Peptides against a protein of PDB entry 6PSE. Designs and how they scored, part 111

Target 1, 78 residues: chain A of PDB entry 6PSE
Amino acid sequence: PSEEEEYARLVMEAQPEWLRAEVKRLSHELAETTREKIQAAEYGLAVLEEKHQLKLQFEELEVDYEAIRSEMEQLKEA

## One batch from the design tools (peptide; made by RFdiffusion4, then SolubleMPNN)

Design b2_p23_7_s2 (from b2_p23_7, 11 letters changed)
Fold by OpenDDE base, seed 1:
Structure b2_p23_7_s2 (fold): chain B 78 residues (1-78), chain C 78 residues (1-78), chain A 23 residues (1-23)
Amino acid sequence: as target 1 above (78 residues)
Amino acid sequence: as target 1 above (78 residues)
Amino acid sequence: MEEERRKEEALLEEFRKAYEEST
């Protein structure tokens, strides 16, 4: 039998004391996993903001670069 | 009483049938939350990679900008 | 730029850990 089937049998045949302990265990793991999920999301948002700021700086530099490129082209043609 | 205390009482007083159902519910939620955590981590990694690539592009543009700036300065002095 | 790199490396490690713990 699969591990899932074995676990299902265990749950079906377990005494109330085991079931209460399992509820407690699962509740704890769920809480931890939820916290970790939120933390990962927050980190992702932070990185996204940093990327956004970098993008703005990059775009500003592109504008400056094109300005100088254009001026240089004009000087060469004069 | 807090919701947590009420839930704890419910678990302590619940019949085996309810407990089995609760184990099933929590197992399902844990599985879903775990998948969501993984997805959040994968997304964060993707954003980090994008930021890294953008940084490399920014640095390359800085080099090119300085090259053109220098050339332009030379042309103005000629 | 160096500080940003260090932050990025730290974040990458955190994300990697989160991923590995889940897979």
Scores: peptide ipSAE 0.106, ipTM 0.780, DockQ to the pose 0.083
Fold by OpenDDE base, seed 3:
Structure b2_p23_7_s2 (fold): chain B 78 residues (1-78), chain C 78 residues (1-78), chain A 23 residues (1-23)
Amino acid sequence: as target 1 above (78 residues)
Amino acid sequence: as target 1 above (78 residues)
Amino acid sequence: MEEERRKEEALLEEFRKAYEEST
């Protein structure tokens, strides 16, 4: 039998005490996993903001670079 | 009573049929939340990689910018 | 850079969804 089938059988044959313990276990794991999911999402958003700021800086530098390049080209032609 | 206390009471007084249904519900939610957590982590890693690549490009442009700036300064002094 | 922008927007939306579903 698959692990899923074995677990299903265990749940079906379990006594109330085991079932209550399993509810508690699953509730705890769900709470922890939910917290971890939220944390991952928050971290990702923070990194996205950092990336956005970096992109703005990059674009500003590109503008400055092209300005200097153009000025230098003009100086060389004069 | 708090929602937590009420839920705890419900679990304590519940019949096996309700408990089995609750185990099934929690198992399903845990599986979904776990999938979502993994997905969030994968997205976060992707953003981190993109940010890293952008930073490398930015640093390369900084080097090029300083090179042109220095060359232009020399041309103006000559 | 346009391609990277589109990727960023898509990722932002996915992170937002993940966060909203959990909160």
Scores: peptide ipSAE 0.106, ipTM 0.779, DockQ to the pose 0.082
Fold by OpenDDE base, seed 4:
Structure b2_p23_7_s2 (fold): chain B 78 residues (1-78), chain C 78 residues (1-78), chain A 23 residues (1-23)
Amino acid sequence: as target 1 above (78 residues)
Amino acid sequence: as target 1 above (78 residues)
Amino acid sequence: MEEERRKEEALLEEFRKAYEEST
């Protein structure tokens, strides 16, 4: 049997005391995992913001680079 | 009493059938939340990689920009 | 860079959803 099937069997055969403990365990893990999910989302958003700012800087530099390149080309042709 | 205290009381007084159902519910929610956490982490990592690549491109452009700027300055001075 | 913009928007939405689902 799969681990899932074995676990299901365990739950079905378990005494109330074990079940209460399992509810407590799962509740704790759920709370922790939920917190971690939120934190991961917040971190990801922060990184996205950083990337966005970097992108803006990159685009600005590209504009400046093209301007200088164009000016230099004009100077060399004159 | 707090919701947590009320829930704790409910768990303590609950019948085995309710407890088994609660274990099932919590297991499902935990699995779902875990999946979502992992997904959020994967997205965050992807953004980090994108940001890293963008940073490399930005640095390369900076080098090129400085080279052109320097060359143009030399041309104007000569 | 339109493709990168679309990717960013999609990722942003996914992070937002992940956050909102838990809060």
Scores: peptide ipSAE 0.107, ipTM 0.780, DockQ to the pose 0.083; fails the geometry check
Fold by OpenDDE base, seed 2:
Structure b2_p23_7_s2 (fold): chain B 78 residues (1-78), chain C 78 residues (1-78), chain A 23 residues (1-23)
Amino acid sequence: as target 1 above (78 residues)
Amino acid sequence: as target 1 above (78 residues)
Amino acid sequence: MEEERRKEEALLEEFRKAYEEST
């Protein structure tokens, strides 16, 4: 039997005391997993913001680079 | 009474049928939340990789920019 | 760069959704 099938049987055959304990356990795990999900989302957002700022800096440098490159080409041709 | 206290009372007074249903509900929510956590982590990793690649490109451009800047300064001084 | 912006916006929306669903 799969672990899922075994677990399902445990739930079906369980006494109320076990079921109450399982509700408590699952509630705790759900709360922890939810917190972890939120933390992952917050971290991802922070990284996205950092990437965005880096992209802006990169684009600014590209503009400056092309300006100097063009000026250099003009100086070499003259 | 707080929602938590009310829920605790529901669990304590619940019949086995309700408790089994609650175990099923919580198991489902835990599975969904776990999948969402994993997805958030995967997305965060992808963004980190993109940011890393962008940083490398930025650093390469900085090197090229400084090279041209220095060359241009030398040309202007000569 | 526009494609990357669209991807970033999509990711932001996914993170926002995940955060809102969790809070």
Scores: peptide ipSAE 0.103, ipTM 0.779, DockQ to the pose 0.085

Design b2_p23_7_s3 (from b2_p23_7, 13 letters changed)
Fold by OpenDDE base, seed 1:
Order: structure tokens, then sequence, then C-alpha cells
Structure b2_p23_7_s3 (fold): chain B 78 residues (1-78), chain C 78 residues (1-78), chain A 23 residues (1-23)
């Protein structure tokens, strides 16, 4: 039998006291996992904002680089 | 009374059939929330890798830009 | 760059959805 089938049997044969304890356990784990999910999302957003700022800096430098490169190329061809 | 206090009372007064259904519900929500947490973490890691690659590209462009800028400055001063 | 921007927006949407779903 799989662990899932054994767990299902345990739940079906359990006394009310065990079931109440299991509801409490699962509620706690759900709350904790939910907080961890929020934290992961917040962290990801922060990193994404940092990447966005870096991208803006890169694009600005790329514009400046192409301007100088173009001017240099014109001078070399003259 | 708060929703949490009302829920706690419901759990304490509940019949085994309701408790088994609640265990099933909470188990499902926990599994779903866990998958969402993992997904958020994976996306965060992907963004970190992208930011790292962008940083490397930025640093390479900065070196190339300074080289051309310096050459251009020398030509203008001559 | 356009493809990367599109991927960034998609990831941003996923992070926002994950955050909102947990509030």
Amino acid sequence: as target 1 above (78 residues)
Amino acid sequence: as target 1 above (78 residues)
Amino acid sequence: MEAERAREEALLAEFRAAYEASR
C-alpha cells in the first residue's frame, strides 16, 4: 500500500481527538507555508525591480556607446 | 467573537465526518500552497540568473565603452 | 531584448498573483 492509501485509512479509522489534532497541525502548516509563499513572492519582486533598474542603466550605456562608436566609425572612414 | 475563535469552537464541537472532511480540505490546500511556494521560488531563481547575466553584459559593455571613449578623447585632443 | 522584456512581465505577473493569492 502507498503512503497516501495508509494515510487515508488512518483518517477514516481515527478518533475525534486525533482528527482535531490533525486539523490543528494542518492549519498550522498551511499558515506557515502561506507566509513562506508570500515571502518568496516579495523577494522575487524585489529582485525583479533590481534587474529592471540594471536594465535601464544598460540601455542608457548602450545608447552612449553606439553614439561614440558611430562617431568613431565616421572619423575612421574619412 | 473573531472568525478564528468561531472556527476553533466549530472544530471542538464537530462530528467525526466533518473533521475528516476538514482534514481532506486542509490537506488539499496545503498541497496547492506548497506547489505555489515552490513555483514562486523557481521564478525568483530564474530572475536572479537573468540579473546576473545582465550584470556581466553591462560590465563587458562598460569596458568596451571606456576603451572607445579613451580613444575618441585622444583623437580630439590631437 | 523584446523577448526578455516579455518574459520579465510574465514573471512579474506570476509574483503578483502569488502574493495576492496569499493575502
Scores: peptide ipSAE 0.118, ipTM 0.780, DockQ to the pose 0.083; fails the geometry check
Fold by OpenDDE base, seed 4:
Structure b2_p23_7_s3 (fold): chain B 78 residues (1-78), chain C 78 residues (1-78), chain A 23 residues (1-23)
Amino acid sequence: as target 1 above (78 residues)
Amino acid sequence: as target 1 above (78 residues)
Amino acid sequence: MEAERAREEALLAEFRAAYEASR
């Protein structure tokens, strides 16, 4: 039997005391996993914002760079 | 009483049938939340890698920009 | 920039750890 089938059997045959303990365990793990999920999402959003700001700065620098490059190229050809 | 206290009381007074159902519910939610956590982590990693690549490109452009700016400034002073 | 790099590496490590722990 798979671990899942064995676990299902345990739950079916378990006494109330074990079941209450299992509810407590699962509730704790769920709360922890939920906090971790939220934290990961928040960090992802923060990085996305930082990436966006960096992209704007990069695009601005590209414009400035091309302006200077073009001007310098023209001066060299004259 | 808080919802948490009320829930705790429910668990303490619950019959085995309710407890088994609650274990099943919590197991399902935990599995789902775990998958969502993984997805959030994967997304965060992807964005972070993209940001890192953009940062490298930005830093390279800054070097090139300063080189051209400096050269042009020198040419203007000569 | 060193502080930012350190922060990025820490975040990468955290995301990777979260991903691996969930598999």
Scores: peptide ipSAE 0.106, ipTM 0.777, DockQ to the pose 0.085
Fold by OpenDDE base, seed 2:
Structure b2_p23_7_s3 (fold): chain B 78 residues (1-78), chain C 78 residues (1-78), chain A 23 residues (1-23)
Amino acid sequence: as target 1 above (78 residues)
Amino acid sequence: as target 1 above (78 residues)
Amino acid sequence: MEAERAREEALLAEFRAAYEASR
């Protein structure tokens, strides 16, 4: 039997005391996992924002670089 | 009473059928929340790597830009 | 870069949704 099937049997045949303990366990794990999910989302958002700012800076530098490169190329061809 | 206190009372006084349903509900929510957490972490990691590569490209362009800027400045001063 | 921008916007939306859903 799969672990899932075995767990399902345990839940179906369990006494109230075990079920209450399992509700407590699952509630705790859900609360922790929810907090961790929020933190992961916040971290990912921060990194995306930082990357976006860096991209803007890169694009600005690229424009400046191409301007100077073009001017330099014109001077060398003359 | 707080919602938490009321919930705790419900769990303590609940019949086995309610408890089994609650275990099922919490297990489902935990599985979904866990999947979402992992997904968020994976996306965050991917963006972090992309940001790192962009930073390397930016630094390389900065070096090239300063080289051309310096050469251009020398030509203008001559 | 356009495809990358579109991907970033999609990821931003997912992160925001995950954050809001958890609040």
Scores: peptide ipSAE 0.117, ipTM 0.781, DockQ to the pose 0.051
Fold by OpenDDE base, seed 3:
Structure b2_p23_7_s3 (fold): chain B 78 residues (1-78), chain C 78 residues (1-78), chain A 23 residues (1-23)
Amino acid sequence: as target 1 above (78 residues)
Amino acid sequence: as target 1 above (78 residues)
Amino acid sequence: MEAERAREEALLAEFRAAYEASR
């Protein structure tokens, strides 16, 4: 039998005391996993914000670069 | 009583059939939350890679900008 | 650059969805 089938059988044959302990265990793991998911999402959002700020800086530099490039091209043609 | 205290009482007073159903419910939610956590982490990594590539492009543009700025300064002094 | 912006928006939406689903 698969591990899933064996676990299902264990749950079906378990005494109430074991079942209560399993509910407690699963509740704890669910709470921890939920917190970890939230943290991962928050971290991703922070990185996206940093990337956005970097993009704005990049675009500002592109404008400055094109301004100097254009001025230099004009000076060379004169 | 708090919702947590009420839930704890419910678990303690529950029949085996309810407890088995609760184990099944919690197992399902844990599996889903785990998948969502992994997905959030994968997305975060993708954004980090994009930010890194953008940073490399920014640094390359900075080098090009300084080169043109220096050349322009030399042309203006001549 | 346009493709990058579009991908950022999509990823942002995914992160927000993941965050809200865990609250």
Scores: peptide ipSAE 0.120, ipTM 0.781, DockQ to the pose 0.082; fails the geometry check

Design b2_p23_8_s1 (from b2_p23_8, 11 letters changed)
Fold by OpenDDE base, seed 1:
Structure b2_p23_8_s1 (fold): chain B 78 residues (1-78), chain C 78 residues (1-78), chain A 23 residues (1-23)
Amino acid sequence: as target 1 above (78 residues)
Amino acid sequence: as target 1 above (78 residues)
Amino acid sequence: SAAAAAEQALLEEFFARYEASQQ
């Protein structure tokens, strides 16, 4: 039997006191996991925004760079 | 009483059948939430890596840009 | 609950934006 099957059997045969404790345990873990999930999402969104802003700056700099590079190249070839 | 206090009372007064069902429910939600948390973390890490690589590229371009800019400025001032 | 729904929406927003950023 898998751990899952064993756990299921445990739950089926458990006394109310154990079940109440298990509900409490699971509720706590769920709350913590939910908090962590949300934090990850919030952080991810923040990083996405930062990356986006950086990308815009990068693309702007690329344009400026190519302009100067082209001018320089023209001067050298003249 | 808060929802939490009300829920706690419900758990304390619940029959074994309800408690077993609640354990099952919470276990399921925990599993799903855990999966979502992990996925969010993975995506977050991916974005971080992308941002980091972009930052490196940006900084490299800045150096190159300043080099050309400086050279051009020197030529103009000479 | 409303709180849970809002939290889930945040997650979905992140996933959606991430996926969009990969296109």
Scores: peptide ipSAE 0.476, ipTM 0.864, DockQ to the pose 0.977
Fold by OpenDDE base, seed 4:
Structure b2_p23_8_s1 (fold): chain B 78 residues (1-78), chain C 78 residues (1-78), chain A 23 residues (1-23)
Amino acid sequence: as target 1 above (78 residues)
Amino acid sequence: as target 1 above (78 residues)
Amino acid sequence: SAAAAAEQALLEEFFARYEASQQ
Protein backbone atom coordinates (compact mmCIF):
# COMPACT_ATOMS: atom_id res chain seq x y z
CA PRO B 1 0.00 0.00 0.00
CA SER B 2 1.04 3.57 -0.61
CA GLU B 3 2.08 5.79 2.25
CA GLU B 4 -1.06 7.81 1.61
CA GLU B 5 -3.24 4.73 1.98
CA GLU B 6 -1.46 3.71 5.15
CA TYR B 7 -1.89 7.17 6.60
CA ALA B 8 -5.56 7.18 5.69
CA ARG B 9 -5.95 3.89 7.52
CA LEU B 10 -4.22 5.26 10.59
CA VAL B 11 -6.57 8.25 10.64
CA MET B 12 -9.58 6.03 10.19
CA GLU B 13 -8.62 3.71 13.04
CA ALA B 14 -7.18 6.34 15.36
CA GLN B 15 -8.47 7.18 18.82
CA PRO B 16 -9.67 10.70 19.59
CA GLU B 17 -6.50 11.47 21.53
CA TRP B 18 -4.33 10.67 18.54
CA LEU B 19 -6.62 12.63 16.24
CA ARG B 20 -6.45 15.71 18.44
CA ALA B 21 -2.68 15.46 18.54
CA GLU B 22 -2.60 15.11 14.76
CA VAL B 23 -4.81 18.17 14.31
CA LYS B 24 -2.43 20.08 16.54
CA ARG B 25 0.60 18.86 14.60
CA LEU B 26 -0.92 19.65 11.22
CA SER B 27 -2.09 23.06 12.37
CA HIS B 28 1.41 23.88 13.52
CA GLU B 29 3.01 22.71 10.30
CA LEU B 30 0.44 24.59 8.26
CA ALA B 31 1.14 27.78 10.16
CA GLU B 32 4.89 27.43 9.67
CA THR B 33 4.57 26.54 6.01
CA THR B 34 2.23 29.46 5.44
CA ARG B 35 4.69 31.83 7.07
CA GLU B 36 7.49 30.49 4.91
CA LYS B 37 5.35 30.84 1.79
CA ILE B 38 4.63 34.46 2.60
CA GLN B 39 8.27 35.14 3.35
CA ALA B 40 9.30 33.63 0.04
CA ALA B 41 6.80 35.80 -1.80
CA GLU B 42 7.94 38.95 -0.04
CA TYR B 43 11.56 38.16 -0.70
CA GLY B 44 10.82 37.39 -4.31
CA LEU B 45 9.09 40.71 -4.78
CA ALA B 46 12.07 42.49 -3.29
CA VAL B 47 14.49 40.74 -5.62
CA LEU B 48 12.27 41.55 -8.58
CA GLU B 49 12.44 45.20 -7.67
CA GLU B 50 16.21 45.06 -7.34
CA LYS B 51 16.49 43.37 -10.70
CA HIS B 52 14.25 45.99 -12.25
CA GLN B 53 16.38 48.81 -10.90
CA LEU B 54 19.51 47.12 -12.16
CA LYS B 55 17.94 46.69 -15.58
CA LEU B 56 17.16 50.38 -15.77
CA GLN B 57 20.74 51.21 -14.89
CA PHE B 58 22.01 48.77 -17.46
CA GLU B 59 19.82 50.23 -20.18
CA GLU B 60 21.00 53.71 -19.33
CA LEU B 61 24.63 52.66 -19.53
CA GLU B 62 23.96 50.89 -22.79
CA VAL B 63 22.62 54.10 -24.28
CA ASP B 64 25.65 56.01 -23.07
CA TYR B 65 27.99 53.36 -24.40
CA GLU B 66 26.41 53.41 -27.84
CA ALA B 67 26.63 57.18 -27.91
CA ILE B 68 30.36 57.13 -27.22
CA ARG B 69 30.91 54.26 -29.62
CA SER B 70 29.13 56.13 -32.37
CA GLU B 71 31.02 59.32 -31.67
CA MET B 72 34.34 57.51 -31.70
CA GLU B 73 33.46 55.81 -34.95
CA GLN B 74 32.68 59.16 -36.52
CA LEU B 75 35.92 60.66 -35.24
CA LYS B 76 37.98 57.81 -36.63
CA GLU B 77 36.37 58.14 -40.04
CA ALA B 78 36.86 61.91 -40.18
CA PRO C 1 -11.52 34.83 23.40
CA SER C 2 -9.03 34.71 20.55
CA GLU C 3 -9.78 32.73 17.44
CA GLU C 4 -6.97 30.41 18.44
CA GLU C 5 -8.55 29.75 21.82
CA GLU C 6 -11.93 29.14 20.24
CA TYR C 7 -10.44 26.71 17.75
CA ALA C 8 -8.59 24.90 20.50
CA ARG C 9 -11.87 24.49 22.34
CA LEU C 10 -13.56 23.11 19.25
CA VAL C 11 -10.82 20.54 18.81
CA MET C 12 -10.98 19.57 22.45
CA GLU C 13 -14.73 19.04 22.40
CA ALA C 14 -14.99 17.55 18.92
CA GLN C 15 -16.27 14.11 18.06
CA PRO C 16 -14.03 11.65 16.23
CA GLU C 17 -15.89 12.20 12.96
CA TRP C 18 -15.18 15.92 13.07
CA LEU C 19 -11.57 15.30 14.02
CA ARG C 20 -11.03 12.95 11.10
CA ALA C 21 -12.56 15.49 8.75
CA GLU C 22 -10.34 18.19 10.21
CA VAL C 23 -7.22 16.06 9.75
CA LYS C 24 -8.23 15.56 6.14
CA ARG C 25 -8.84 19.28 5.63
CA LEU C 26 -5.57 20.30 7.25
CA SER C 27 -3.62 17.71 5.31
CA HIS C 28 -5.06 19.03 2.09
CA GLU C 29 -4.31 22.64 2.95
CA LEU C 30 -0.81 21.73 4.06
CA ALA C 31 -0.14 19.97 0.79
CA GLU C 32 -1.35 22.94 -1.24
CA THR C 33 0.51 25.46 0.87
CA THR C 34 3.67 23.40 0.64
CA ARG C 35 3.40 23.28 -3.13
CA GLU C 36 2.94 27.03 -3.28
CA LYS C 37 5.87 27.62 -0.94
CA ILE C 38 8.14 25.49 -3.08
CA GLN C 39 7.01 27.24 -6.23
CA ALA C 40 7.63 30.64 -4.67
CA ALA C 41 11.08 29.54 -3.60
CA GLU C 42 11.88 28.29 -7.08
CA TYR C 43 10.73 31.53 -8.65
CA GLY C 44 12.76 33.48 -6.13
CA LEU C 45 15.87 31.53 -6.99
CA ALA C 46 15.27 32.09 -10.67
CA VAL C 47 14.98 35.83 -10.15
CA LEU C 48 18.16 35.82 -8.10
CA GLU C 49 19.99 34.06 -10.88
CA GLU C 50 18.63 36.48 -13.46
CA LYS C 51 19.69 39.39 -11.32
CA HIS C 52 23.14 37.90 -10.92
CA GLN C 53 23.54 37.44 -14.66
CA LEU C 54 22.38 40.98 -15.26
CA LYS C 55 24.90 42.25 -12.74
CA LEU C 56 27.70 40.44 -14.52
CA GLN C 57 26.61 41.93 -17.82
CA PHE C 58 26.43 45.35 -16.27
CA GLU C 59 29.93 45.07 -14.85
CA GLU C 60 31.27 43.92 -18.20
CA LEU C 61 29.63 46.86 -19.93
CA GLU C 62 31.11 49.22 -17.36
CA VAL C 63 34.57 47.95 -18.16
CA ASP C 64 33.99 48.33 -21.87
CA TYR C 65 32.54 51.79 -21.40
CA GLU C 66 35.51 52.97 -19.39
CA ALA C 67 37.88 51.58 -21.99
CA ILE C 68 36.20 53.51 -24.78
CA ARG C 69 35.93 56.62 -22.65
CA SER C 70 39.61 56.49 -21.88
CA GLU C 71 40.55 55.89 -25.49
CA MET C 72 38.40 58.76 -26.65
CA GLU C 73 39.91 61.02 -24.04
CA GLN C 74 43.38 60.16 -25.27
CA LEU C 75 42.42 60.73 -28.89
CA LYS C 76 40.95 64.13 -28.12
CA GLU C 77 44.08 65.19 -26.30
CA ALA C 78 46.41 64.05 -29.10
CA SER A 1 -10.37 34.29 6.60
CA ALA A 2 -9.47 37.83 5.67
CA ALA A 3 -5.89 37.30 6.79
CA ALA A 4 -5.56 34.19 4.69
CA ALA A 5 -6.98 36.01 1.70
CA ALA A 6 -4.47 38.82 2.08
CA GLU A 7 -1.63 36.34 2.34
CA GLN A 8 -2.78 34.55 -0.76
CA ALA A 9 -3.02 37.85 -2.60
CA LEU A 10 0.63 38.53 -1.84
CA LEU A 11 1.65 35.22 -3.31
CA GLU A 12 -0.44 35.84 -6.39
CA GLU A 13 1.09 39.28 -6.77
CA PHE A 14 4.57 37.81 -6.69
CA PHE A 15 3.69 35.16 -9.23
CA ALA A 16 2.06 37.71 -11.49
CA ARG A 17 5.03 40.06 -11.34
CA TYR A 18 7.46 37.23 -11.88
CA GLU A 19 5.60 36.05 -14.94
CA ALA A 20 5.46 39.60 -16.25
CA SER A 21 9.21 39.96 -15.75
CA GLN A 22 9.78 37.00 -18.01
CA GLN A 23 8.17 38.80 -20.97
Scores: peptide ipSAE 0.476, ipTM 0.864, DockQ to the pose 0.982
Fold by OpenDDE base, seed 5:
Structure b2_p23_8_s1 (fold): chain B 78 residues (1-78), chain C 78 residues (1-78), chain A 23 residues (1-23)
Amino acid sequence: as target 1 above (78 residues)
Amino acid sequence: as target 1 above (78 residues)
Amino acid sequence: SAAAAAEQALLEEFFARYEASQQ
């Protein structure tokens, strides 16, 4: 039998005390996992914003670089 | 009473049938939340890698820009 | 719950923005 089937049997045959303990365990794990999910989402959004700002800075530098490169190229050809 | 205290009372006074249903509900929600957490973590790591690559490209461009800027400055002083 | 809905909305926002950043 699969682990899932075995667990299902345990739940079906369990006494109320075990079931209450399992509800408590699962509630705790769900709360922790939910917190971690939220943190991952918040972190991901922050990194996306950082990447976006970096991209804007990169594009600005590219414009400045091409301006100087073009001026330098003109000087070398004169 | 807080929602947490009220829920705790429900669990304490619940019949085995309700408890089994609650275990099933919580197990399902935990599985889904875990999947979402993992997915968020994977996306976060991907964004971090993208930001890192962009930063490397930015730093390379800065080096090239400063080289040309310095050469241009020397020519103007010259 | 309202709290759960708000939490889920944050996740969905992240996923949506991530997918948009990949275009």
Scores: peptide ipSAE 0.472, ipTM 0.863, DockQ to the pose 0.979
Fold by OpenDDE base, seed 3:
Structure b2_p23_8_s1 (fold): chain B 78 residues (1-78), chain C 78 residues (1-78), chain A 23 residues (1-23)
Amino acid sequence: as target 1 above (78 residues)
Amino acid sequence: as target 1 above (78 residues)
Amino acid sequence: SAAAAAEQALLEEFFARYEASQQ
């Protein structure tokens, strides 16, 4: 028998006191897991924003770099 | 009375069949929330890696840019 | 609940923006 099947049997045969305790346990774990999920999402969004800003700066620098590179190339070929 | 207090009362006064159903519901929600949390964590790590690689590329370009800028400055002052 | 819905929306926003960043 799988752990899931054994757990299901336990729940079916459990007394109300155990069931109430299990509801409390699961509620607590759900709340904690939910908080962690939210934190992960918030952090992920922040990192995405940081990456986006960095990408904009990178693209700006690429433009400036190519401008100077081109000017330098022209001067060397003159 | 708060929603939490009302829920607590409901659990306290519930019959075994309701409690078993609630255990099943909470177990399902916990499983889903856990999966979402893990996925969010994986995505967050991926974004962090992408940002890190972009940062390295940016720093490399900055070095190259300053090298050309400096050379150009020297040529203009000659 | 409304709070739970708001939290779920935040997760979905992150996933959506992440997926968009991969395109």
Scores: peptide ipSAE 0.476, ipTM 0.864, DockQ to the pose 0.974

Design b2_p23_8_s2 (from b2_p23_8, 10 letters changed)
Fold by OpenDDE base, seed 4:
Structure b2_p23_8_s2 (fold): chain B 78 residues (1-78), chain C 78 residues (1-78), chain A 23 residues (1-23)
Amino acid sequence: as target 1 above (78 residues)
Amino acid sequence: as target 1 above (78 residues)
Amino acid sequence: SAAEAAEQALLEQFFEAFEKSQQ
C-alpha cells in the first residue's frame, strides 16, 4: 500500500485524541508553510524588480557603447 | 476571544467525524501550499541566476565601454 | 477568507511577473 493509503487508514482508525493532535500539527505546518510561501513570493518580486532595473541599465549602456563604437569607427576610417 | 482560541475550542469539542474531515482538509491545503511554496522557490532561484548572469554581462560591457571611452578620449586630445 | 485571498493574489502576482520576465 502507498504511504497515502496507509495514512488514510491511520486517520480512519485513530482515536479522537490522536485526531486532535494531528489537526494541531497540520494547522501549525500549514501556517509555517503559508508564511514561507508568502516570503518566497515577496522575495521573488523584489528580485524581479532588481533584474528589471539592471536590464534597463544594461540596455542604456549598450546604446552608449554603440554610439562611441560608431563614432570611433568613423574617426578611424577618416 | 480570538479566532485562534475559537478554533481551538471547536477542535476540542469536535466529534471524530469532524476531526477526520478537518485532517483531510488540512492535509489537502498543506499539500497545495507546499507545492506552491516549492514552485515559488524554484522560480526565485531561476530569477536570481538570471540576474547574476545579467550582472556579469553588465560588468563585462562596462569594462569594454571604459576601454573604448579611454581610447577615444586619447584620440580627441591628440 | 480575505487574508487567504490576499496571500494567494500575491503568489499569483509573482508567478505572472515571472512568466512575463521569461518572454
Scores: peptide ipSAE 0.428, ipTM 0.856, DockQ to the pose 0.977
Fold by OpenDDE base, seed 5:
Structure b2_p23_8_s2 (fold): chain B 78 residues (1-78), chain C 78 residues (1-78), chain A 23 residues (1-23)
Amino acid sequence: as target 1 above (78 residues)
Amino acid sequence: as target 1 above (78 residues)
Amino acid sequence: SAAEAAEQALLEQFFEAFEKSQQ
């Protein structure tokens, strides 16, 4: 039997006191996991924004670089 | 009373059948939430890597830009 | 609950933004 099947059997045969304790345990773990999930999502959104800002800066620098490069190239050709 | 206190009272007064059902519900929600948390974490790591690569490219371009800028400045001064 | 729905919406927002960033 799988661990899941064994756990299911345990729950089925458990006394109310154990069940109440298990509800408490699971509720706590769910709350923690939910908090962590939310935190991960918030962090991810922040990183996406940072990446986007960096991309904009990069593209702006590319424009400036090409302008100077072009000017330099013209000077070398003349 | 808070919702948490009301829920705690419900659990305390619940029959075994309800408790078993609640364990099942919470187990399911925990599994789903855990999966979502992990996925969010994986996505976050991917974005971080992308941002890091972009940062490296940006810094490389900055070096090249400063080199040309400096060269151009020298030419204008002479 | 309403709180749970809001939390789920945040996750969906991130996933959607992530998927968009990959294109």
Scores: peptide ipSAE 0.426, ipTM 0.856, DockQ to the pose 0.974
Fold by OpenDDE base, seed 2:
Structure b2_p23_8_s2 (fold): chain B 78 residues (1-78), chain C 78 residues (1-78), chain A 23 residues (1-23)
Amino acid sequence: as target 1 above (78 residues)
Amino acid sequence: as target 1 above (78 residues)
Amino acid sequence: SAAEAAEQALLEQFFEAFEKSQQ
């Protein structure tokens, strides 16, 4: 039997005291996992914003670089 | 009473059939939340890597820009 | 619950922003 099937059987045959303990365990794990999920989402959004700002700065620098490159090329070809 | 206290009381006074249903519910929510957490973490790592690569490109461009800027400045001052 | 809905909305916001960043 799979672990899932074994667990299902355990739950079906469990006494109330075990079930209450399992509810407590699962509630705790769910709370922690939920917190971690939220944290991951918040972190991801922050990094996305940082990357976006960096992209804007990069594009601005590319414009400035091409301007100087073009001017330099013109000066060298003169 | 707080929602947590009310829930705790419910669990303490619950019948086995309710407890089994609650275990099933919590297990399902935990599985879904875990999947979402993992996905969020994977996305976050991907964005972080992209930002890192962009930062490297930006720094490389800064070096090239300063080189041209300096050369241009020297040419204009000559 | 309202709290759960808000948490889920945050996750969805991130996923949408991520997808947009990949375009």
Scores: peptide ipSAE 0.428, ipTM 0.857, DockQ to the pose 0.977
Fold by OpenDDE base, seed 3:
Structure b2_p23_8_s2 (fold): chain B 78 residues (1-78), chain C 78 residues (1-78), chain A 23 residues (1-23)
Amino acid sequence: as target 1 above (78 residues)
Amino acid sequence: as target 1 above (78 residues)
Amino acid sequence: SAAEAAEQALLEQFFEAFEKSQQ
């Protein structure tokens, strides 16, 4: 039998006291996992924003660089 | 009473059939939430790596830009 | 619950933003 089937059997044969304890355990783990999920999402959004701002700065610098490069090339060829 | 206290009371007064159903519900939600948490973490890491690579490219361009800017400034002053 | 819905919305917002950033 799989672990899942074995667990299902335990739940089916369990006394109310065990079931209440299991509800409490699962509720706690769910709350903790949910908090961690939220934190991961918030952090991910923050990093995405930082990456976006960095990309904008990069593109601005690229424009400035190409302008100077072009001017320099013109001066050297004249 | 808070929702938490009310829920606690429900669990305390519940019949075994309800408790087994609640264990099943919570187990399912925990599994799903865990999967989502892991996925969020993986996405977050991917964004971090992309941001890091972009930062390296930005710093390299900044070095090149300053080099050309300096050379251009020297040419204009001479 | 409303709280759960808000939490799920945040996750979905991140996933959508991530997918958009990959394009």
Scores: peptide ipSAE 0.430, ipTM 0.856, DockQ to the pose 0.974

